# Designs tried in a protein design run: peptides against a protein of PDB entry 2N1D. Part 2

Target 1, 169 residues: chain A of PDB entry 2N1D
Amino acid sequence: EVKVKIPEELKPWLVDDWDLITRQKQLFYLPAKKNVDSILEDYANYKKSRGNTDNKEYAVNEVVAGIKEYFNVMLGTQLLYKFERPQYAEILADHPDAPMSQVYGAPHLLRLFVRIGAMLAYTPLDEKSLALLLNYLHDFLKYLAKNSATLFSASDYEVAPPEYHRKAV

## One batch from the design tools (peptide; made by RFdiffusion4, then SolubleMPNN)

Design b1_p8_3_s1 (from b1_p8_3, 4 letters changed)
Fold by OpenDDE base, seed 4:
Structure b1_p8_3_s1 (fold): chain B 169 residues (1-169), chain A 8 residues (1-8)
Amino acid sequence: as target 1 above (169 residues)
Amino acid sequence: ELPVYDAA
């Protein structure tokens, strides 16, 4: 399996995210104030502002597009806790034509990197392309860690109403 | 160490 290392700075957040959802019965506020599309766009602009060459910019854009695609494919099937399923169903009903990268935010995006390694193992990428991709994924994770104060906050979660509890359990 | 998410 392909190993994607999560920065140590972000591992505690994954635990807090788990606690907020599964133990405190809270939900991330949707649609996100800052969605995945916006985060990826900011990352791309950040990389471009560092004086990268045209070739590097192209690579960044491809990586951003790839992350977005993987997120949109995996969110509903692999990145949710059971407690979040009713919320996801409501989102699909209210936003039938919107990709989940336009609805969900940083916490769920970070969850992608917990599972993406297994998916990459079955992706027909050559060794060189895979190595390049992994480098960018780790670079992006470092970007998330650098901006963690603005991207990850318990205040973006809210206690689920009693009616939600009845349909979630 | 890392959380486990539920598969659908």
Scores: peptide ipSAE 0.412, ipTM 0.919, DockQ to the pose 0.751
Fold by OpenDDE base, seed 2:
Structure b1_p8_3_s1 (fold): chain B 169 residues (1-169), chain A 8 residues (1-8)
Amino acid sequence: as target 1 above (169 residues)
Amino acid sequence: ELPVYDAA
């Protein structure tokens, strides 16, 4: 398996996210106030502001596009807890043509990096390309950690209503 | 240890 290292600063959040959803029966407020598309755009702009070369900018854009694509593919099938399934179904019904990167936010985006390593292990990437990709993924994760105060908050969750519990786990 | 998410 390809090892994608989650920053130590963000690991506790993944546990809190787990607790909020599975134990406290809360749901992340959707559509997200700041969706995945926006987060990735901010990252790309952040990299540009750092004075990167054109080549580096191109690489960042490609990485952003890749993260977005993987997120949109994996969100519904691999990144949700069972308790979140009814909410996901409602989102699909209300936003049938919207990619999930426009609906979900930072917490679910971070979940991607818990699972993406296993997916990358089966991609036909050469060692050099994989190393470069991993460097950018880790760079992005570091960006998330740096901005964790604004991206990850329990206040973005809310207790699911009684009618939701009846149709959920 | 990281959480495990449910498959669809």
Scores: peptide ipSAE 0.419, ipTM 0.922, DockQ to the pose 0.765
Fold by OpenDDE base, seed 5:
Structure b1_p8_3_s1 (fold): chain B 169 residues (1-169), chain A 8 residues (1-8)
Amino acid sequence: as target 1 above (169 residues)
Amino acid sequence: ELPVYDAA
């Protein structure tokens, strides 16, 4: 089994995210003020500013592209609570030509790493390539942890309106 | 324990 370790600093946020959605019946405000594309771009620029070689820069770009692709593929089917389904349907209707990485933000991006390990288990990668990928994923997660104060906030959620609650529950 | 999300 491929294990992607979530930083201890971010595990409490995943619980808070769960609580906000499932127990407090709140929704993350969409479109996100800072979407997944922007977060990944900031990470890439951060890595490039630290003196990476051309080869290292290429690797970062590939990892960013991969994370974006996995997110866009998995968001709708793997990363949502039942309560979020009506919101997702509305997003698809309002943004039919936009990838979800341009709509959703840090909380849902972090959710990806809860599930990505299982997906990677079915990806035919050699041991060396898998180890390298995991190193980059963990590096990115550490970046999220470092910037958690600006990326994760309960104020980005809001109580769902009564009409939403009725159709979601 | 990490949260479990609903699969579609």
Scores: peptide ipSAE 0.422, ipTM 0.923, DockQ to the pose 0.759
Fold by OpenDDE base, seed 3:
Structure b1_p8_3_s1 (fold): chain B 169 residues (1-169), chain A 8 residues (1-8)
Amino acid sequence: as target 1 above (169 residues)
Amino acid sequence: ELPVYDAA
């Protein structure tokens, strides 16, 4: 497995996210007020504002595109707790052609980086290219950590109604 | 320890 290090500042949030869903039986409100597409766009603009060469801007855009693609592929199969599956099914029924990066938000995006390392281990990348990619992924994670106060909030979750509990057990 | 998510 390729090691993707989660910033220590964000590890407690992953535990809080787990607690909100599995113990408190809450759901992240969907569609997200700030979806994955928007977060990635803000990151790209942030990198551009800090003074980048054309090559660096190109690399950032490629990384953003890659993160978005991996998220859209992995969300439904790799990043959900069992309790969230009825919600996901409802989203698919209501928005069958919408990419999940337009529906889900920061908490689920962070979950991607818990699992993406295993996927990268099976990609045909040379050592130098992989190292460069990992550097950008870690840079993005640092961005999430820096903006964690606005991106991760328990107020974005809601207690699931009784009828949902009957479907989720 | 990081959380474990369910696989489909």
Scores: peptide ipSAE 0.410, ipTM 0.920, DockQ to the pose 0.754

Design b1_p8_4_s1 (from b1_p8_4, 4 letters changed)
Fold by OpenDDE base, seed 3:
Structure b1_p8_4_s1 (fold): chain B 169 residues (1-169), chain A 8 residues (1-8)
Amino acid sequence: as target 1 above (169 residues)
Amino acid sequence: ELPVVLEE
């Protein structure tokens, strides 16, 4: 598969995220106070503020669009723990046509990058294009790491109520 | 159930 390296600074968060959901039986509060769309927008604006050329801005926008699309496709089937499935079902029932990038936030977005490499392996890209894409994906991950204090917080989770436990697995 | 932290 295509290897997407997660920054060492963010690996402990993936463990904490898993622990909050699976062991502590908490849920990330939805809709997110800062959703995936806004995170990607902030990244794009950050890159533009660094004095990029027109070509660089275009590339960033394309990468942002791609990340958003992959997230929206993969969230429901690839990025959720079993305990989160009832919450996801409730979101779908209340907002059937809303893209999940407008509902979920940074923790679930980070989970995407654990899985995206395998998906990219099936995408017909030449070697040069793939290398360029990987560079931008890693650049985005570095951005997440740089802003991790504001993007990843256990305070965004809360203990699931008893009625939720009864329908969760 | 595999933790998402584990890459395949």
Scores: peptide ipSAE 0.064, ipTM 0.788, DockQ to the pose 0.268
Fold by OpenDDE base, seed 2:
Structure b1_p8_4_s1 (fold): chain B 169 residues (1-169), chain A 8 residues (1-8)
Amino acid sequence: as target 1 above (169 residues)
Amino acid sequence: ELPVVLEE
């Protein structure tokens, strides 16, 4: 099994995120003020500013591209709670050609890393490539943890209106 | 284990 370890600092946020949506019946404000594309871009730029070699920079770009692709594929089917489905449907209707990485933000991106390990387990990667990938994934998660104060906030959520509750049952 | 149940 491929295990992607979530930083301990971010685990409480996953619980809060879950609580905001499922218990408090709130929704993350969409489109996100800071979307997944922007977060990944900031990470890439952060890595560049650290004085990485060209090879390392290339690897970071590939990892960023991979995370984006996985997110866009998995968001609708793997990363949403049931209460969020009507919102997702509205997003699809209003933005049919937009990748979800341009709509959703950090909380949903973090959810990806709860599921990505299982997906990678069925991906044919050699051990060396997998180890390298995991190192970058963990590095990215550490980046999220380091910037958690600006990326994760309950203020980015809002109480769903009554008409939404009726749609969500 | 985290109480995170995502859509499947």
Scores: peptide ipSAE 0.057, ipTM 0.786, DockQ to the pose 0.876
Fold by OpenDDE base, seed 4:
Structure b1_p8_4_s1 (fold): chain B 169 residues (1-169), chain A 8 residues (1-8)
Amino acid sequence: as target 1 above (169 residues)
Amino acid sequence: ELPVVLEE
């Protein structure tokens, strides 16, 4: 397994996110006010604004594309708590052709990095490429930590209605 | 169920 370090600043959020969903029976408001696509775009622009070389910019774009693809593949199968399954089903029905990176936001994106290490272990990347990728992933996570005040908030969650509880139990 | 994994 490949180890992806979660910044210490964001570890408490993973616990709060888990608590909001599983214990408090709340749901993240969807569609997200700031979706995964937007977050990744902001990151790419942030990196480009710091005077990176053309080759560096290309690498950032590839990393962003990769994160987006992994998120879209893994969201429905690996990044949801059981309580969120009915909501996901509703989203699929309402947005059948939309990638989930256009619907979900920062909390679910952060969950990806709890699981992505195991997935990377099965990718046929050489050691140099893997090390470079890991550096970018850690860099992106630090970006999330830097912007955590605007990306992670309990106010983006809401108590699920009684009708939802009947579907989720 | 998604586990909350904290590095130690």
Scores: peptide ipSAE 0.063, ipTM 0.794, DockQ to the pose 0.124
Fold by OpenDDE base, seed 1:
Formats: C-alpha cells, structure tokens, sequence
Structure b1_p8_4_s1 (fold): chain B 169 residues (1-169), chain A 8 residues (1-8)
C-alpha cells in the first residue's frame, strides 16, 4: 500500500466535510466558486514563482496534470458520498462535456488524496519515480493546508431541499 | 488514518 499522508491541519476538515454531507444533509455548492482547475493553477504559479531550478524528473505541470486527470476519473465513482449522487447526476445531465475539475472544488479535491494511494499502488512506477511523485503530492497537500482558510469553509455548503432528500440514497 | 468512508 502506498501511503499518502494528510496534513494534520486538514484532517479535521475531512471530518467536517463528511459530517456536513452525511449527517447534516448539506451539499457543496456547485459549480464551485473556486474549482479544482483554478486551485491547481494557483499551485503551479506559486511553485514557479519560487524560482525552483531543481532537476526533478517530475515537473510541476506534470504533477498538476496528473492530479487533474486522477480527479476527473475518480470523482464520480470514488469521491462522492451516497447523498451527493443525485447532485452529480444533475451535473452530468446539464454539463455532459465538462470535466469535473471545472465543477467541483477543494473539499472534493482533498478527498482524492484519501483514495489516491491505493491507485498508485497499481501504477508501474519505479521506486525513485514513485518517491518523487509522493513528495510532490505531499507538497501540494501542504499548499492546501497553508491556504485552508480560503479553500475550506462550511459556508460553501447549503442544506439540501426536501425534494432532494427524496432522490438521495 | 481518518475513519472517513467514501461510498462507491
């Protein structure tokens, strides 16, 4: 198993996110005010502005592209609670050609890192490449933690209406 | 790890 460590600062948010959806029956407002694409772009620009000239095998752009791809592939099948499925179905119906990285935001992106370790375990990467990738993923998570005050807020959720409850599993 | 369970 490939372990992706979630920063201690973000662990409470995962619990709050879970609670908001599953217990309080709220939904994250979609489309996100700040979507995954925007978050990844900000991260890439942040890294580039630091002037890092380290000769790493993985470039920031490659890592960003990889995170985006994994998110878009896994969102619908791996990163949603049951209560969120009707909302996802509506998004697909209204925006069938839009990648989910343009619709969803930071909370769902963070959920990816709960699951991505299992996926990486089956990826044919050499030990050195895997270690480098993990370092970038952890670096990105630290970036999320640094900006958590602006990226994660309960105010981005709203109570689902009664008609939604009838659709939800 | 967190006891957060995402449904499939």
Amino acid sequence: as target 1 above (169 residues)
Amino acid sequence: ELPVVLEE
Scores: peptide ipSAE 0.055, ipTM 0.765, DockQ to the pose 0.775; fails the geometry check

Design b1_p8_4_s2 (from b1_p8_4, 3 letters changed)
Fold by OpenDDE base, seed 1:
Structure b1_p8_4_s2 (fold): chain B 169 residues (1-169), chain A 8 residues (1-8)
Amino acid sequence: as target 1 above (169 residues)
Amino acid sequence: ELPVVLED
């Protein structure tokens, strides 16, 4: 079993995110002010500024590309609560060819790491490659924790309007 | 375990 450990600092946010959506009936504002593409770009630039070799830079780029791909594949089927489905349907109707990494932001990106371990279990990777990937995934999660004050905020959510509630039931 | 329930 592939286990991706969420930093202890970010676990309370996952609970708050869940509560905002499912209990308080709020929605994350879309399109995100800072989308997944931008977050990954900032991480890559951060890693490149810390004296990495060409090989390390290549590895960071591959990890970023991988996270983006997994997010775009998994968002619609794995990373949404039931209450968010009408919002997602509207996004798909308006932007059918846009990758969701350009629409959604940090909270949904964090949700990816709750599910990505199970998906990696079905991916044919050798032991060394998997270990390296997991190290970078944990490194990225540490980056999210370090920047949590700017990436995760309840103010990025809004109370869903009455017409949305009727559509969601 | 966190009470995070994502759709399938």
Scores: peptide ipSAE 0.061, ipTM 0.792, DockQ to the pose 0.875
Fold by OpenDDE base, seed 4:
Structure b1_p8_4_s2 (fold): chain B 169 residues (1-169), chain A 8 residues (1-8)
Amino acid sequence: as target 1 above (169 residues)
Amino acid sequence: ELPVVLED
């Protein structure tokens, strides 16, 4: 298994996120005010503004594209709690052609990094490429931690209505 | 080492 280290400052958020959904029966407001596409774009621009070489810019773009693809593939099957499944079904019905990276936001993106390591274990990457990828993933997670005040907030969640409870339980 | 495990 490939280990992806979550920054210590973001680990409490994963617990709060879990608590909001599973215990408090709240839902993240969708579509997100700042979706995954936007977060990844901001990260890419941030890296480019640091004076990276052309080759490094290319690598960042590839990493961003990869994160986006993994998120879109894994969101529905691996990144949702049971309570969130009716909401996901509604999103699919309302936005059948939209990638989930345009709908969901930072909390669900962070969940990806809890699971992505196991998926990378089955990816045919050479040792050097894998190490480089892991470095970028950790760099991105540090970026999320740096911007956590604007990306992660309980105010982005809301109590699910009684009608939702009947279909979720 | 996360205490919370996402549901599959």
Scores: peptide ipSAE 0.060, ipTM 0.791, DockQ to the pose 0.664
Fold by OpenDDE base, seed 5:
Structure b1_p8_4_s2 (fold): chain B 169 residues (1-169), chain A 8 residues (1-8)
Amino acid sequence: as target 1 above (169 residues)
Amino acid sequence: ELPVVLED
């Protein structure tokens, strides 16, 4: 089994995120003030600024591209709670040609890493490549944890309007 | 896994 370990600092946020959506019936404000594309770009620039070699820089770019692709593929089918489905449908209607990485933000990106391990388990990778990938994924998660104060906030959520609530329940 | 239920 491929296990992607979520940093302990971020585990409480996953619970708060779940609570905000499912119990408090709130929605993450979309489009995100800081979308997934921007977060990944900041990470890539952060890694490049720390003296990575050309090969390591290439690897970071590939990892960022991979995370973005996985997010865009998995968001609609695996990373949303039931209450968020109407919002997602509205986003698709309003932004039919935009990848979801340009719409959603850090909370949904973090949800990806709850599921990505299971997806990687069925991906044919040699042991060395898998280890390298996991190292970068964990490194990225550490980056998210380090910047969690600016990336994860309940103030980015708002109570869904009554009309929305009726559609989602 | 984490006790967070993501729906799919």
Scores: peptide ipSAE 0.062, ipTM 0.793, DockQ to the pose 0.804
Fold by OpenDDE base, seed 2:
Structure b1_p8_4_s2 (fold): chain B 169 residues (1-169), chain A 8 residues (1-8)
Amino acid sequence: as target 1 above (169 residues)
Amino acid sequence: ELPVVLED
C-alpha cells in the first residue's frame, strides 16, 4: 500500500474533527468560507511566489488538479461520516452542478489524505512518477500544517438542529 | 492509528 504520511501536528485535528461530528453531533458550516478550490489555489500561488521554475509550476498545477479531482470523486463516498450524509444530500439538491471542492473546506480535504494512499496503490504509476507525486502530496500537507491556524478551527462547526438529528445517524 | 472511521 502507498503510504501518505500525515504531519504529526495535523493528526490531532483529525481526531477533533471526528469528535465534533460523531460525538458532539456538529456539522461543518457549508458552503465553506474557504473551499478546497481556494486552498489549492493559495498553495499553487504560494509555490509560485517561492521562485519555482516553469517546469515546477507546471508540476504543481498538475498536482493541484489531481488533488481536486480525487477530492471531487471521493468526497461523497469515502470522506463523510454517517452523521454528515443528510447534509451532503441537501448540498447535492441545492447545488447539483457544483463540484464538492467548491462547497467543502480544509477538514474534509485533510480527510482525503487519509484515504488517497489506498487509491494510489491501484493506480498504474511507475515508481519514479509515484515518488514525485508523493513528494508533492507531502509538500502540500506540510503547507496545510503551516497554515493550520487559519484552516482548521472548531468555530467552523455548529451544533446540528433537532430536525437534523431525526434524519441522521 | 487514528479513530477516523470514514464511510466507504
Scores: peptide ipSAE 0.063, ipTM 0.799, DockQ to the pose 0.878

Design b1_p8_4_s3 (from b1_p8_4, 4 letters changed)
Fold by OpenDDE base, seed 3:
Structure b1_p8_4_s3 (fold): chain B 169 residues (1-169), chain A 8 residues (1-8)
Amino acid sequence: as target 1 above (169 residues)
Amino acid sequence: DLPIVLEE
């Protein structure tokens, strides 16, 4: 498969995220105060502020669009722990046509990069195009790491109520 | 559940 390296700074967060959900029985508050769409927009604007050429700006926009699309496709089937399934079902019932990139936030976006490599392995890209894509994905992950203090916080989670536990597995 | 921590 295609290897997407998660920055060492963010690996502990993935463990904390898992612990909050699975062990502490907490849920990430939805809709996110800062959703995936806004994070990607901030990244794109950050790259533009660094004095990129027109070509590089175009490439960033394409990567942002791609990340958003993959997130929206994969969230429900690939990026949720079992305990989060009832919450996801409630979101779908209340907002059936809303893209999940407008609902979920940084923790779930980071989970995407644990899984995206396997999905990219099935995408027909030449070696040069794949290398370029990987460079941008890693660049985005570095951006997440740089802004981790504001993007990843246990305060964005809360203990699930008793009625939720009764329908969760 | 398996943690979504490392890419297999």
Scores: peptide ipSAE 0.111, ipTM 0.796, DockQ to the pose 0.237
Fold by OpenDDE base, seed 4:
Structure b1_p8_4_s3 (fold): chain B 169 residues (1-169), chain A 8 residues (1-8)
Amino acid sequence: as target 1 above (169 residues)
Amino acid sequence: DLPIVLEE
């Protein structure tokens, strides 16, 4: 298994996120005010603004594209708690042709990095490519930590209505 | 549910 280190600053958020959903029976407000696509775009622009070379910019774009693809593939199957399943079903019905990176936001994106290491273990990458990828993933996670005040907030969650509880339990 | 955070 490939280990992806979550910044210590963000680990408490994963616990809070879990608590909000599973214990407090809240849901992240969808569609997200700032979706995964936007977060990744901001990261790419941030990296480009720091004077990277053309080759460096290309690599960043490839990493962003990869993160987006992994998120869209894994969201529905690996990144949701049971309580969130009815909400996901509603999103699929309302947005059948939209990738989930355009609907979900930072909390679910962060969940990806808890699971992505196991998926990378099955990817046929050489050691050098894998090391480079991991460096970018860790760099992106540090970016999330740096911007955590605007990306992660309990105010983006809301108590699920009674009608939802009947569908979820 | 099992917390996703436990799989770090």
Scores: peptide ipSAE 0.120, ipTM 0.800, DockQ to the pose 0.236
Fold by OpenDDE base, seed 1:
Structure b1_p8_4_s3 (fold): chain B 169 residues (1-169), chain A 8 residues (1-8)
Amino acid sequence: as target 1 above (169 residues)
Amino acid sequence: DLPIVLEE
């Protein structure tokens, strides 16, 4: 098993996110005010501005591209609570060609890192490459924690209307 | 649903 450690600062948010959706019957506002693409772009620019010239096998851009790809592949099948499925179906109907990284935001992106470890376990990476990738993923998570005040807020959720409740599982 | 965080 490949373990991706979630920063302690962000673990409470995952619980709050779950509570907002499943118990309070709220939905994250879509399309996100700050989508996954934007968050990843900000991270890449942040890393580049630090002037890091370390000879790493994985470049920041490659890591960003990888996170984006995994998110787009896994969002619909792995990262949604049952209550969110009707919303996702509506998004697909209205924007069939849009990648989900352009629709969803920080809360769903954080969920990816809870599940991504299991996916990486089946990826044919050598030990050194895997360790390097994990370091980047943890670095990105630290970035999310640093910017948590602006990325994670209950105000980005809204109570689902009664008609939505009839559609939800 | 259980929190996704529980799947860590």
Scores: peptide ipSAE 0.118, ipTM 0.798, DockQ to the pose 0.246
Fold by OpenDDE base, seed 5:
Structure b1_p8_4_s3 (fold): chain B 169 residues (1-169), chain A 8 residues (1-8)
Amino acid sequence: as target 1 above (169 residues)
Amino acid sequence: DLPIVLEE
């Protein structure tokens, strides 16, 4: 099993996120004020500003592209709670040609890293490539933790309207 | 769906 360690600072957020959706029957406001594409772009720019070599810059770009692809593939099938399914259906109808990385934000992006380890376990990678990938994934998670105050907030959620609550039962 | 939370 490939284990992707979530920073301790972000573990409580996963619980809060779960609670907001499943227990409090709230929904993350969509489209996100800051979507996954923007978060990844900010990360890439952050890494580039740290004086990376060309090779390291290329690696960052590839990691960002990979995270985006995994997110877009996994969001609909693996990163949503049951209560969020009707919202997702509405998003698909309203944004048929947009990748979900342009719609969803940090909370759902963080959920990816709970599941990505299992997906990587079935992806053939040599030891060096896997180690490098894991290093970048952990580095990105550290970036999320560093910026958690602005990326993760319960104020980005809202109580679902009564009609939604009824159809989501 | 399984909860998307870490469990130990």
Scores: peptide ipSAE 0.121, ipTM 0.804, DockQ to the pose 0.180

Design b1_p8_4_s4 (from b1_p8_4, 3 letters changed)
Fold by OpenDDE base, seed 3:
Structure b1_p8_4_s4 (fold): chain B 169 residues (1-169), chain A 8 residues (1-8)
Amino acid sequence: as target 1 above (169 residues)
Amino acid sequence: ELPVKLED
């Protein structure tokens, strides 16, 4: 398995996220006030403002595109807790063709990086390309950690209504 | 289910 290290600053958030959903029976408010597309766009613009070369800017854009694609593929099958399944079904019914990167936000994006390493193990990349990709993934995670106060908040969750509990497993 | 504790 390819190792993707989560910053120590963000590991407690994964626990809080899990607690809000599974123990407190809350749901992340959808559609997100700041969706995955916006977060990735802000990251790309942040990198541009740091004075990157044309080559570095190109690489950032490719990484952003890759993260978005992986998120959209994996969200429904890999990144949801059981309690969130009815909410996801409602989103699919109302917006069947919408990419989930336009619906979900930072907490679910962070969950991707718990699983992405295993998926990259099946991707045909040479050693140098893989190392470069990992460097950018870690750089992005560092960006999330730096902006964690604005990206991760329990106020973005709300208690699920009784009717939802009856649908949830 | 997603793991709460990341693997070593």
Scores: peptide ipSAE 0.042, ipTM 0.742, DockQ to the pose 0.129
Fold by OpenDDE base, seed 5:
Structure b1_p8_4_s4 (fold): chain B 169 residues (1-169), chain A 8 residues (1-8)
Amino acid sequence: as target 1 above (169 residues)
Amino acid sequence: ELPVKLED
């Protein structure tokens, strides 16, 4: 399998995220104050500001596009806990023409990287391309870790109302 | 449909 290593700094957040949703019965506030699209845009701009060449910038743009596509494809089917399903259904009803990358934020984006390795294992890529992709994915994760204080916060969650709780359980 | 599982 293709292993995508999540920075140690972010692993505790995955636990907190899981706890907030599954144990504390909270929901991430949607639409996100800072959505996946904006996070990826900030990353791309960050890489550009670091003095990337035209070719490197092109590669970053493609990686960003790829991450966005994977997120939009996988969010509904693979990146949600059961407790979040009713919320997702409501989002689909309220935003039928919006990609989920415009609705969800950093916590769900991070969840993607828990699952993306398995998906990449079934994607035919030459060794060089795969290595390059993995390098950028790790670079992006490092970026998330660097900005974790502003991207990941329990204050972005709220206790689900009683009506929702009864609906979800 | 599978929920997200935590990494090791």
Scores: peptide ipSAE 0.051, ipTM 0.781, DockQ to the pose 0.132
Fold by OpenDDE base, seed 4:
Structure b1_p8_4_s4 (fold): chain B 169 residues (1-169), chain A 8 residues (1-8)
Amino acid sequence: as target 1 above (169 residues)
Amino acid sequence: ELPVKLED
């Protein structure tokens, strides 16, 4: 598979995220105060503000669109812990026409990058295109690390109510 | 590398 390096600054967060949900039986507050769409938009604007060329700006937009698409496809099947399944079902019922990138936030977006490498292995990209994509993905991850104080917080989670425990795995 | 286990 294709290896996507998670910044060392964010690896502890993945562990904390896992612990909050699987051990402490908490749920990320949904809909997210800052959703994936917003995070990607901020990243794109950040890159554009750095004085990039038109071609580079186009590439950023394509990368953002790709990340969004992968997230929306993979969230429900690959990015949730079992404990989060009832919450996801409720979200689908309440927001049937909304992409999950408008509902979920940074923690789930970060989870994507744990799995995206395996998916990219099946994508028909030439070596040069893949290398360029990987560079952008790593650049985006560094952006997440730079803004981690505002994007990742245990205060965005809450203890699931007893009723939820009864229907959760 | 990560101890995080996500569903498939």
Scores: peptide ipSAE 0.052, ipTM 0.761, DockQ to the pose 0.860
Fold by OpenDDE base, seed 2:
Structure b1_p8_4_s4 (fold): chain B 169 residues (1-169), chain A 8 residues (1-8)
Amino acid sequence: as target 1 above (169 residues)
Amino acid sequence: ELPVKLED
């Protein structure tokens, strides 16, 4: 099993996110003010500013691209709570050609890392590639933790309107 | 296990 360690600082947010959606019947504001694409771009630029070599920059770009792809594939089927389904359907209807990484934000991106380990366990990666990937995934998660104050906030959620409740059960 | 629901 491939284990992706989520920083302890971010684990409480996953609980809060779950509570906001499932208990408080709130929705994350979409499209996100800061979407997954921008978060990943900021991370890549952050790594550049740290004085990385060209080789390291290439690796970061590949990891960013991979995270984006996994997110876009898994968002609809793996990362949404039942209450979020009508919202997702509306997004698909309004933006049929837009990747979800341009719509959703940090909370949903963080959810990816709860599941990505299991997905990676079934990918044909060699030992060195897997170790490198895991290192960057952990590095990215640390980046999210360091920037958690600007990326994760209950103020990015709002109470769903009555008409939404009727659709979401 | 962290609280993340899977969509059907």
Scores: peptide ipSAE 0.044, ipTM 0.754, DockQ to the pose 0.628

